Peptides against a protein of PDB entry 4KTY. Designs and how they scored, part 76

Target 1, 266 residues: chain A of PDB entry 4KTY
Amino acid sequence: YVLNDIGVIFYGEVNDIKTRSWSYGQFEDGILDTCLYVMDRAQMDLSGRGNPIKVSRVGSAMVNAKDDEGVLVGSWDNIYAYGVPPSAWTGSVDILLEYRSSENPVRYGQCWVFAGVFNTFLRCLGIPARIVTNYFSAHDNDANLQMDIFLEEDGNVNSKLTKDSVWNYHCWNEAWMTRPDLPVGFGGWQAVDSTPQENSDGMYRCGPASVQAIKHGHVCFQFDAPFVFAEVNSDLIYITAKKDGTHVVENVDATHIGKLIVTKQI

## One batch from the design tools (peptide; aimed at target 1 M147 N168)

Design b2_p30_4 (made by RFdiffusion4)
Pose (drawn by RFdiffusion4):
Structure b2_p30_4 (pose): chain A 261 residues (1-241, 247-266), chain P 30 residues (1-30)
Amino acid sequence: YVLNDIGVIFYGEVNDIKTRSWSYGQFEDGILDTCLYVMDRAQMDLSGRGNPIKVSRVGSAMVNAKDDEGVLVGSWDNIYAYGVPPSAWTGSVDILLEYRSSENPVRYGQCWVFAGVFNTFLRCLGIPARIVTNYFSAHDNDANLQMDIFLEEDGNVNSKLTKDSVWNYHCWNEAWMTRPDLPVGFGGWQAVDSTPQENSDGMYRCGPASVQAIKHGHVCFQFDAPFVFAEVNSDLIYITAHVVENVDATHIGKLIVTKQI
Amino acid sequence: SQIDTEFEIERELRRQDGIKRFQTLVEESK
C-alpha cells in the first residue's frame, strides 16, 4: 500500500470482472515534486501538511479540476476535444507530469483515472492507500441516503423527476490513518474520493470517511460518511407520483473489491 | 467556464445512464 508502484483496478460486472493495469509511478522523476506542487496550488497551509486527514481531504479536492483548477477534468461526452479519452490512460505519471509542466488541468478522466492519480498522490507522500471498486454504486443527489425513483402513472420511470442514479461501477480510494478527531475505533481505512459527484462544504471532494463508521451506520462522523454509505448501501425506493410502490434493499453495492496483497 | 460546462454535461449523461437501469429494473418487475 506504500511501496508498490503498479496496481490493478477492477471494473465490469460482478460475474464478468475486468482488470485494468495501472502504473502509479510514485517514485518516477518529478512526481514527488508534483505532489508538493498540487498542495501549493490548493493553497494548503504548510502547518497542516503533517496531518493525513487534511492532506487526504485536500487531495480529494485537488485531484479534480472543479473549483480550484486541480489535476484532472472529468468527461463522458464521447468527443474529448483537445485531450485524451479517459480510457487511453494507463497510469498516473503522464497526467501528473503534464499538470506540473503545463500548469493546466489535464483532459480527460473518469472515476478509475481519478482514483489512479489520487492513489499515486497518497502513496508518494507516504500515506498507505489502495483503490476500491464498488459495483452498482449509488449516486444520491438529495442527501437522503436512498435512491428515489419516481414512476409515471403507467409504471415507467419518470426521467424528469428522477435525479438519483446508479453506476455500473465506481472506483475511489482508501487511505490508512488514525482518526484522533473521532472516538476510538474509527481509524484504519478511510474512504477518500476525488471524482466529482456531490459538493462537500461547497467543493467537489469527499472524505476521509471512516469505513468502520460507515459499516455500523454512524455516519454522523466527518467527513461525508452519509454520501459514502449511500454509495454502498442505499435502498431503492420506487415512488409513484406520492405513493411508495416498492423497496429494493439489495440492488446497491453488490460487491466491493481491491487488489490482493 | 469550460470546465463547468463539461462537468454539467457529464452529470446529465451519468443521470441518463442511470435512468436506463431503473427502466430495465421496472420492466423486469412487470

Design b2_p30_4_s1 (made by RFdiffusion4, then SolubleMPNN; from b2_p30_4, 15 letters changed)
Fold by OpenDDE base, seed 1:
Structure b2_p30_4_s1 (fold): chain B 266 residues (1-266), chain A 30 residues (1-30)
Amino acid sequence: as target 1 above (266 residues)
Amino acid sequence: SEIDEILKLMEEIQRQKGIEIFQKLVEEKK
C-alpha cells in the first residue's frame, strides 16, 4: 500500500464495472518535494506532520483547490477550456509537478483524479493508502442519513422536491492509521476524501472517518462519519407527494446505496 | 469565485444525474 507506484481504479456502473490504470509515481523525482510543498502551503506545523490523522485531514483539503489554492480544480460540465480533461490524466506525477512549478491549482479533476493524487500524497508521506470505489454513492444534503426520493402521483420522480442525490460511482481513499483519539478497535482503515463535496468545519474536506466505526453504525466519532456513513448506507425513502400537499411514504429500500464497494488489494 | 461557481454547478449536475438514477430505479419496480 506504500511501495506500489501503479494501481487500478474501478469506475462505471455496478452492473458494468470498468477499470483504469493509474500511475501514482510516489518515487519519481520531485514528487516527495511537492508533497512537502503542499503541507507548506497549508501552513501545517512541523509537529503535526508526523501525525497521520492531521496529515490525512490536511491532504483531503489541499488536494482540492477550494479554500486554500490546493492542487486540483474540479470540473463536471464536460467543458474543459482552460486545462486538461479529467479523463486525459493517467497518473499523479504530471499533476503534482505542474502544481509545484506553477504554484497554482491544476485543471481539471473529477473523483478518480482527486483520489489518484491523494493516494500519491498519502503514500509519499508513508501512510498506507488505497482507492475505494462506491457504486450508488449517496449524497445526503439535509443530514438525516437517508435519501428522500419524492414521487409524483403517477410514479415519476419529482425533481423539484427531491434534493438528495446519488452518484453512479464515487471514488475516495482509505488510509491506514491508529486512532488514539477514538475507542479501541476503531483504528485501521480510515475513509478520507479530497473531492470537494461538503464543508467540514469551514473547509471542503472529509475524514479521517473510521471504517470500523461506520461499519458498526457509530457515526458520532470524528471526522465526518455521518457523511461517509450516508454515502455507503443511506436508506432510499420513496415518498409520494399528493396533489393535496400530503406526503406518504410508499417504500423503503435499504439495499441500493453502497451496493458494491470495491478496492484493489495493492 | 470561479471555484465556487464550479462547485455549485457540480451540485446541480449531481442532482440531475441522481434524479435520472432514481427514475430508473422506479421504472425497474413497475
Scores: peptide ipSAE 0.509, ipTM 0.905, DockQ to the pose 0.783
OpenDDE base, seeds 2, 3, 4, 5: peptide ipSAE 0.006, 0.175, 0.248, 0.220; ipTM 0.272, 0.735, 0.775, 0.802

Design b2_p30_4_s2 (made by RFdiffusion4, then SolubleMPNN; from b2_p30_4, 14 letters changed)
Fold by OpenDDE base, seed 2:
Structure b2_p30_4_s2 (fold): chain B 266 residues (1-266), chain A 30 residues (1-30)
Amino acid sequence: as target 1 above (266 residues)
Amino acid sequence: SEIDKEFELMEKIQREEGIKIYQKLVEEMK
């Protein structure tokens, strides 16, 4: 059980790593109540609230506002006209208390804000959790476990054909739990992500995905293992789209995605 | 909804930033 209420989040570039402090505040007044309120808003059955698998999955959905009027609205537009810039937040407490008070999604978050709030949520509910930063984090949009980068004949990226995306860095969470729904040996740390990236069975949520399963290539295990696997292991496939409609693979890079994964030791 | 519109904008920006990263990688290969 992790008792630290202040943490460090890694961000920036792989060759220019940065850190920021984040106050989780899981023991602050009203925070546990807010976490319970979040589960109430999710209409989570009482019987499931003791199951870390269900709780972490619900949390991954509810920390983002998509689908269910959850906690945080994401924005990367650098305008942030209707709320607080993501960089202005220093911890989870103000965000969660605002959500509880207003009963409306809070603006705005980016990946570290989502991860910070989600970390508080997990810890409040007795689930050991930590934040993980992945540099060159892939976002596979077509579930083929590779990043298809389409190029024009002149060598420039074809933005119309290229659907898969990549982050310079991305933060998500790992939660500690047993996985009786998986084969023996795949409990322990589970990847969960509240930043809305991909639809998972009708909602923008992610995990829990067994870290051990992913490390051993078991992408068939629930939940969202293929997506998480792709975030850290995808090959970059450079494809030239010819005018005649043919596709030619020009290059394959298996070294860039997931180049560095950083987490604070517990 | 307003949230959906903001999400769509978020996705657009995410893709644009990704394309910029890819373009940089391509330039490094030239």
Scores: peptide ipSAE 0.483, ipTM 0.903, DockQ to the pose 0.843
OpenDDE base, seeds 1, 3, 4, 5: peptide ipSAE 0.099, 0.476, 0.024, 0.199; ipTM 0.727, 0.903, 0.604, 0.717

Design b2_p30_4_s3 (made by RFdiffusion4, then SolubleMPNN; from b2_p30_4, 18 letters changed)
Fold by OpenDDE base, seed 1:
Structure b2_p30_4_s3 (fold): chain B 266 residues (1-266), chain A 30 residues (1-30)
Amino acid sequence: as target 1 above (266 residues)
Amino acid sequence: SEIDEILELSEKIEREEGIKIFEELVKKKK
């Protein structure tokens, strides 16, 4: 995982899975220096730079530009007038070198771009990492572990009331580390996500969340386990908003979210 | 041509970007 400089990212839809190559380039000239620069910009203490828990959490914050002028500006408006469209990137090297040179956030990224750059960052710093793609990935906005879909009486989505959302696919990272701060057995792969989705204790960041803990239904352990759990296990709650202001649960679907989780074994 | 490149890039974006899928979920519910 640390030595591979080219990878495969899964995307598309659950019924039409697609793959793309991504050049991580962790051994290219200037890339390690840029990763160190990212930690400098985060004002990370030297004592913490040897701790993969702290490094991965800082990385999840700094790979996105929110809060701290990090590496990538996210955009989903399909215009991208002031930068490079997310789909035009083929690897991490150009992005990281541009960030290092300009000292300004690079435009633009979406989930697989964030995941690609974050994967390079982790691998450069000696943390085994891989990209994970989740199909039907939930975005729980109110931390209730449910996807509340509000419908009008005519069956259309009420966008005013519906705050949660579902991606056809979403990419994040898993980083391998021990978790001495957690009970025995919850080390190993940890979910970390640099795509800015939700605020975590004051910053747009996510993880590390123990994959083993989440797999066994434990969401009480740091960091951001409820959010990651919701991405893969949320129930869809269909709620009809009546004209009289009452809300009625019409249907519950526990089968669609997290329908398929894919990663390349490298 | 430049126009062809823009169109190709646009199509690539359409195929690769993540999208919100509420409409699809609602259709499946009915």
Scores: peptide ipSAE 0.252, ipTM 0.722, DockQ to the pose 0.113
OpenDDE base, seeds 2, 3, 4, 5: peptide ipSAE 0.209, 0.218, 0.070, 0.252; ipTM 0.716, 0.720, 0.534, 0.737; seed 4 fails the geometry check

Design b2_p30_4_s4 (made by RFdiffusion4, then SolubleMPNN; from b2_p30_4, 15 letters changed)
Fold by OpenDDE base, seed 5:
Structure b2_p30_4_s4 (fold): chain B 266 residues (1-266), chain A 30 residues (1-30)
Amino acid sequence: as target 1 above (266 residues)
Amino acid sequence: SEIDEILKKTEEIMREEGIKIFQKLVEELK
């Protein structure tokens, strides 16, 4: 599995790719204990802790503070009162140790911080993991697996009707594991995401979703395959809302969402 | 809760930023 404790995270825009270093520190003192503490806070039974499917799903929930007083509080409004700006973090160790010490969620993170901490958590527990960056990452809000962009007759976006959204980039994790709960061939890399984006069966969590399943359009496979599929494969549907209330599809673009997905091999 | 308020703000920001991206894409279609 991946042994590097220092990595590179890709961010920025598809036409202006940027990189930042991140220290995972999965072997540093106190980190394993903190990961065990996280699982304790999640009230995982001992048998479940040996199952990478359960561990990665619980991790996706616990790395974010929502629902369960997990590790990181997200902030995207440039207000970082009584905390650390997401860009100031350089690695996972300080975050995890602060969480263990204070026993309260750490402020603040954004997607790459969540992905960095989650990567440490997975690797620390012996699960091969890597960070993935998706440019033009879709956020489907109505589970129709497409981005519905409503336009006024003048061509401007109708923000009231347009409910779906998109990030210029988003980072999540892929974890390597067998999937005996799925048909043969859908093990290997599994998408998992700790950034709080969507409620999944009662909690803000995501995955594990089989990368192979997503590639082949098997959105019925657990967990959260439709959401992950939409993040990387949604078509952009440009719809003109006429004054008479009718809708006309003006354009369909199947190339922009998930235009580039990058990860470091090691 | 504080976390809920932060998430609410995040959702709003996500939508606003998404609209900007969509508007840019629309302009590129013209």
Scores: peptide ipSAE 0.529, ipTM 0.915, DockQ to the pose 0.792
OpenDDE base, seeds 1, 2, 3, 4: peptide ipSAE 0.527, 0.526, 0.523, 0.387; ipTM 0.916, 0.912, 0.913, 0.866

Design b2_p30_5 (made by RFdiffusion4)
Pose (drawn by RFdiffusion4):
Structure b2_p30_5 (pose): chain A 261 residues (1-241, 247-266), chain P 30 residues (1-30)
Amino acid sequence: YVLNDIGVIFYGEVNDIKTRSWSYGQFEDGILDTCLYVMDRAQMDLSGRGNPIKVSRVGSAMVNAKDDEGVLVGSWDNIYAYGVPPSAWTGSVDILLEYRSSENPVRYGQCWVFAGVFNTFLRCLGIPARIVTNYFSAHDNDANLQMDIFLEEDGNVNSKLTKDSVWNYHCWNEAWMTRPDLPVGFGGWQAVDSTPQENSDGMYRCGPASVQAIKHGHVCFQFDAPFVFAEVNSDLIYITAHVVENVDATHIGKLIVTKQI
Amino acid sequence: SAATEKITADMEAVAAAATEQTDILKAVAS
């Protein structure tokens, strides 16, 4: 989780698992300096850089280009003007070195690309880290921790009213640290996510959210635990437009995996 | 209900056929 500079990112489907190799490259010339440059560009106060909670949260904001001209721009536009399609990248090095050299956000990425770059950032600084993949990952748009699926009278999905969504998969990171800001028992792995989905306190960032706190539903503990809980375990609520028609308690988060040791 | 079961099956089928990352609920809703 610190010294391995290569890894595997899982994707596809639960009974059709695909793997994508990834070069984290945290020891390559120019990468460590690039990680410091990322924190400088985020205008992160130096006095907080010894705190992994802060470093990880800043990283979750700065790895993406939204709000702060950070590292990577997301796209699903099937065109990818003036850049590289997200699927073309095979590691983090070219992305990070291009960012340091050009001093401009790099185009383009999707969730595993954000996760790969963020993993490089964490391991390079010495924060143990890994990439996790969540199959059938919920995206909660109204912060009620459930998927609200609105149906027309005919029982079909009303695409105008329905805003929540589900991904075939989503990848984020886990960072290892104590949580002196939380009661004892909630350290260890913290979910951190640099892929923009929802604002957290006015910026696209997510975490650190204690995985142990998410497990027992104690999502009151900072940061962004309710959103992460919703990604892995929200119920599907079918609502006819308002009457609750049905509830699917098993669809979301069918499997979560990471590379074995 | 049967309509909700169909929607869930269609979401699973979209996810199983996908070769790239996709939003399965939006694909079904279209």

Design b2_p30_5_s1 (made by RFdiffusion4, then SolubleMPNN; from b2_p30_5, 14 letters changed)
Fold by OpenDDE base, seed 5:
Structure b2_p30_5_s1 (fold): chain B 266 residues (1-266), chain A 30 residues (1-30)
Amino acid sequence: as target 1 above (266 residues)
Amino acid sequence: SAKTDEIIKKMDEVAKKATSQVDVLKEVAS
């Protein structure tokens, strides 16, 4: 995982899975230096840099530009006038080198770009890492582990009341590490996500969350286990907002979110 | 239900036609 500098990222739709090549370039000139620079910008002390838990959490914050002038600015509105369209990137090297040179966030990224750059960051620092794609990935906005879809009486979605969202697909990373801060058996792969989705204790970051903990429903384990759990296992709750102000649950769908989770075995 | 089935169908259609990462629920609501 650490040695492979070219990878494949899955995207598309569950019935039409697509792949794109991504050059991680963790051994290219200037890339390790840039990763160290990223940690410097985060003001990470030297003692913490040897801890993959701290490094991966800092990385999840710093690969996105929010809060801390990190590496990438996300854009999902199909307007890329002041940068490079997310689909135009083919690897991490140009992005990281531009960040190091300009010392300003690079535009623009979407989930696979964030995941690609984050994968390079982790591998550069000796942390085994891979990219995971989740199809129909939930974004729980109010931390209730549900996707609340509010409906008008006519059956149309009420966009004002509906705050949760669902990605057609979402990419994040898994990093391999021990978790001495968790009970025995919850080390190994840890979910970490640099795409700016939700605030985690003061900044846009996510993880590390134990994959084993998530699989067994242990959402109480740090970090951000409830959010990651919701991404892959949220129920769709259809709620009709009646004219009199009452809410009625019309239906519950436990099968739509997280229909498929894919990662390349390298 | 018929109402929720229609929403799911629309979300699937959005996902099928998408060329980038998109919020399918938001697109259906728009």
Scores: peptide ipSAE 0.602, ipTM 0.947, DockQ to the pose 0.829
OpenDDE base, seeds 1, 2, 3, 4: peptide ipSAE 0.026, 0.028, 0.182, 0.022; ipTM 0.462, 0.532, 0.691, 0.476

Design b2_p30_5_s2 (made by RFdiffusion4, then SolubleMPNN; from b2_p30_5, 14 letters changed)
Fold by OpenDDE base, seed 2:
Structure b2_p30_5_s2 (fold): chain B 266 residues (1-266), chain A 30 residues (1-30)
Amino acid sequence: as target 1 above (266 residues)
Amino acid sequence: SAKTDEIIKKMDEVAKKATVQVDVLKEVAS
């Protein structure tokens, strides 16, 4: 008998929310062993494997292939000739088993694939987890908690100067754990993200960031709270770069980023 | 402003047409 854990992942856009089914398969044969193998590849010591803070952080690093030959290679250029298109995946099992068998990163994933596999990883290791979708999700590249959109004098976006980005939607995970490393009250749901977006102290990983801390603007709490905060709360700053080298702020939009955050209760 | 409103509109259009995860700002800038 194979236990099947099927979830729903939200995507699309705010005015046209879409859902896709995802089979986590956390109880299927070989999946737990693969999750342990992932931690082995990360060279995670045995003592740390009992700490959900460390496990979730390592998982956020290892579910993506960057830095450490982790599970999934991301691709956002609509060219998937050397692997499986992200939209073709229906669950975590095939991905994880392929990784275990080949011992090489699996191609390809986007945010929901990363989140799906990461969700399986967390659940396999006894960490309650769910997937969260943020519509118009910001990617702050310079840690200034705002999206700097540089404009030409004609009003068009200057792609050269504009380094920040905005996803139409982005999926990440929330993991339930206590946070003895934080002040009282900031345990519970923690944002963790395995989609490779930004370097965090030497590698592409994100979290755990206290959802309560972020909700209350406490971005000083580890890990990666400023980045997660920016994903959901960044202002769009429109800046005109004049020919004389001066910058003028044309407008500020505080309502566009993080228009909707959707998750299902476990 | 009219300029920034146009950018927002374009971003929304990109998001509406997208079938996968995309950087809407990059698409608008392209």
Scores: peptide ipSAE 0.646, ipTM 0.955, DockQ to the pose 0.843
OpenDDE base, seeds 1, 3, 4, 5: peptide ipSAE 0.273, 0.028, 0.024, 0.019; ipTM 0.723, 0.517, 0.500, 0.482; seed 4 fails the geometry check

Design b2_p30_5_s3 (made by RFdiffusion4, then SolubleMPNN; from b2_p30_5, 15 letters changed)
Fold by OpenDDE base, seed 1:
Structure b2_p30_5_s3 (fold): chain B 266 residues (1-266), chain A 30 residues (1-30)
Amino acid sequence: as target 1 above (266 residues)
Amino acid sequence: SAKTKAIVEKMDEIAKNSTEQVDVLKEVAS
């Protein structure tokens, strides 16, 4: 989980799983230096750099450009005129070296690009890490652990009322560490996500969230466990918003979100 | 229901035809 230089990232659709090769390049010249530079830009103190909890949390914030002029600018509008299309990247090395050289955020990334760069960052710093792909991944932005899909009376989605999102697929990372800040049993793999999705205590970051805790439905533990839980286990709640202002639940689907979670076995 | 079934089918179709990461719910609403 640290030594592999080339990996496979899953994407596509649950019925048509696709893979792309990704070169992490954690041992390439200048990459470790760039990872240290990232922590410098984050103004991370030296004492914290030895703590995988702090490092992974800082990394989740700094791999995205939001808040702190971090590594990657995300784009999901199919307009990439001022940079490199997300699909054109084949690894982390060019991205990280460009960031180090220009000292400006690199354009552009989507989830697998963020996850790829973040994986390099973690591995460079000695943290075992892997990439996870979740198909039909939820984005709960009101912290109610469900996807509220508001419908017009004619059956069309009400985009104004519907605030939650669903990705066709989403990639994030799992990092291996002990969690002395949590009860015994919740160490091991921790979900961390550098794709800018939701604000976490003032910054676009996510994790580390205990995978074991989430697996067993425990969302009370830091960091961002409810958000990660919702990504993989949210119910789709179809709500008809009537003209009189009343809401009627039309249907509940507990099977659509998180239909498949895939990671490469190393 | 017929309404929700149509939404799911649209979401699935968008996912099937997408190469990049896409907010399928947003696309359905568009």
Scores: peptide ipSAE 0.609, ipTM 0.947, DockQ to the pose 0.826
OpenDDE base, seeds 2, 3, 4, 5: peptide ipSAE 0.605, 0.600, 0.564, 0.605; ipTM 0.947, 0.946, 0.937, 0.946

Design b2_p30_5_s4 (made by RFdiffusion4, then SolubleMPNN; from b2_p30_5, 12 letters changed)
Fold by OpenDDE base, seed 1:
Structure b2_p30_5_s4 (fold): chain B 266 residues (1-266), chain A 30 residues (1-30)
Amino acid sequence: as target 1 above (266 residues)
Amino acid sequence: SAKTDKIIAEMDKVAKEATEEVDVLKKVAS
């Protein structure tokens, strides 16, 4: 995982899975230096740089530009006039080198771009990492482990009331590390996400969350386990918001979210 | 069920449209 500099990222839909090649380039000139620069910009203490827990958490914050002028500016409006369209990137190298040179956030990224750059960052620093794609990925906005979909009486979605959302697909990373801060058995793969989705203790970051813990329904362990759990296992709660202000649960779908989770096996 | 059918159909539509462009991620339920 550390030595592979070219990877495959899955995207598309569950019924139309697509793959995209991505060059991580963790051994290219200037890339390691840039990763160190990222940690410098984060003002990360030297002692923490040897801790994969701290490094992955800082990385999840710094790969996105929010809060701290990190590496990538996200954009999902299909207007990329002031930068590079997310689909035009073929790897992490140009992005990281531009960031290092300009010392300003690079435009633009979406989830697979964030995941690609984050993967390079982790691998550069000796942390085994891979990209994971989740189809029908939930974005829990209120940390209740469910997707509250509010409907009008006619069955149409009430976008004003519906704050939770579902991505057709979402990419994030898993990083391999021990978790001495958690009970025994919850080390190994840890979910980390640099795509800015939700605020985690003051910053747009996510993880590391123990995959083993989440797999077994344990969401009480740091970091951001409830959010990651919701991404892959949220129930869809369809709620009719009546004109009188009352809410009625119309349906519950426990199978829609997290239809497929894919990662490249090496 | 009839009410949920509309949102499911909308989600499917949005999801299908989202696959047309690699650089556009769309929320299927928002």
Scores: peptide ipSAE 0.029, ipTM 0.613, DockQ to the pose 0.339
OpenDDE base, seeds 2, 3, 4, 5: peptide ipSAE 0.014, 0.020, 0.024, 0.022; ipTM 0.487, 0.523, 0.484, 0.644

Design b2_p30_6 (made by RFdiffusion4)
Pose (drawn by RFdiffusion4):
Structure b2_p30_6 (pose): chain A 261 residues (1-241, 247-266), chain P 30 residues (1-30)
Amino acid sequence: YVLNDIGVIFYGEVNDIKTRSWSYGQFEDGILDTCLYVMDRAQMDLSGRGNPIKVSRVGSAMVNAKDDEGVLVGSWDNIYAYGVPPSAWTGSVDILLEYRSSENPVRYGQCWVFAGVFNTFLRCLGIPARIVTNYFSAHDNDANLQMDIFLEEDGNVNSKLTKDSVWNYHCWNEAWMTRPDLPVGFGGWQAVDSTPQENSDGMYRCGPASVQAIKHGHVCFQFDAPFVFAEVNSDLIYITAHVVENVDATHIGKLIVTKQI
Amino acid sequence: SELPRRIPILDKETGKVSGYLQVGPVQDDP
């Protein structure tokens, strides 16, 4: 979780698992300096850089280009003008070195690419980290921790009213640390996510959210635990437009995996 | 760019997901 500079990112389907190799490259010439440059660009106060909670949260904001001209721009537009399609990248090095050299956000990325770059950032600084993959990952748009699926009278999905969504898969990171800001028992792995989905306190960032706190549903503990809980375990609520028609308690988060030791 | 967006379609016989309504961009594989 610190010294391995290569890894595997899982994707595809639960009974059709695909792997994508990834070069984290945290020891390559120019990467450590690039990680410091990322925190400088985020205008992160130096006095907080010994705190992994802060470093990881800044990283979750700065790895993406939204709000702060950070590292990577997301796209699903099938065109990818003036850049590289997200699927073309095979590691973090070219992305990070290009960012340091050009001083401009790099195009383009999707969830595994954000996760790969963020993993490089964490391991390079010495924060143990890994990439996790969540199959059938919920995206909660109205912060009620459930998928709200609105149906027309005919029983079909009303695409105008329905805003929540589900991904075939989504990848984020886990960072290892104590949580002196939380009661005892909530340290260890913290979910951190640099892929923009929902604003957290006015910026696209997410975490660190204690995985242990998410497990027992104690999502009152900072940061962004409710959103992460919703990604892995929200119920699907079918609502006819308002009457609740059905609840699917098992669809979301069928499987969560990471590379073995 | 817009994020991918699928909406689970309800199977009324089983109360489970029978498919997906694709309303946003398709999620790309690597």

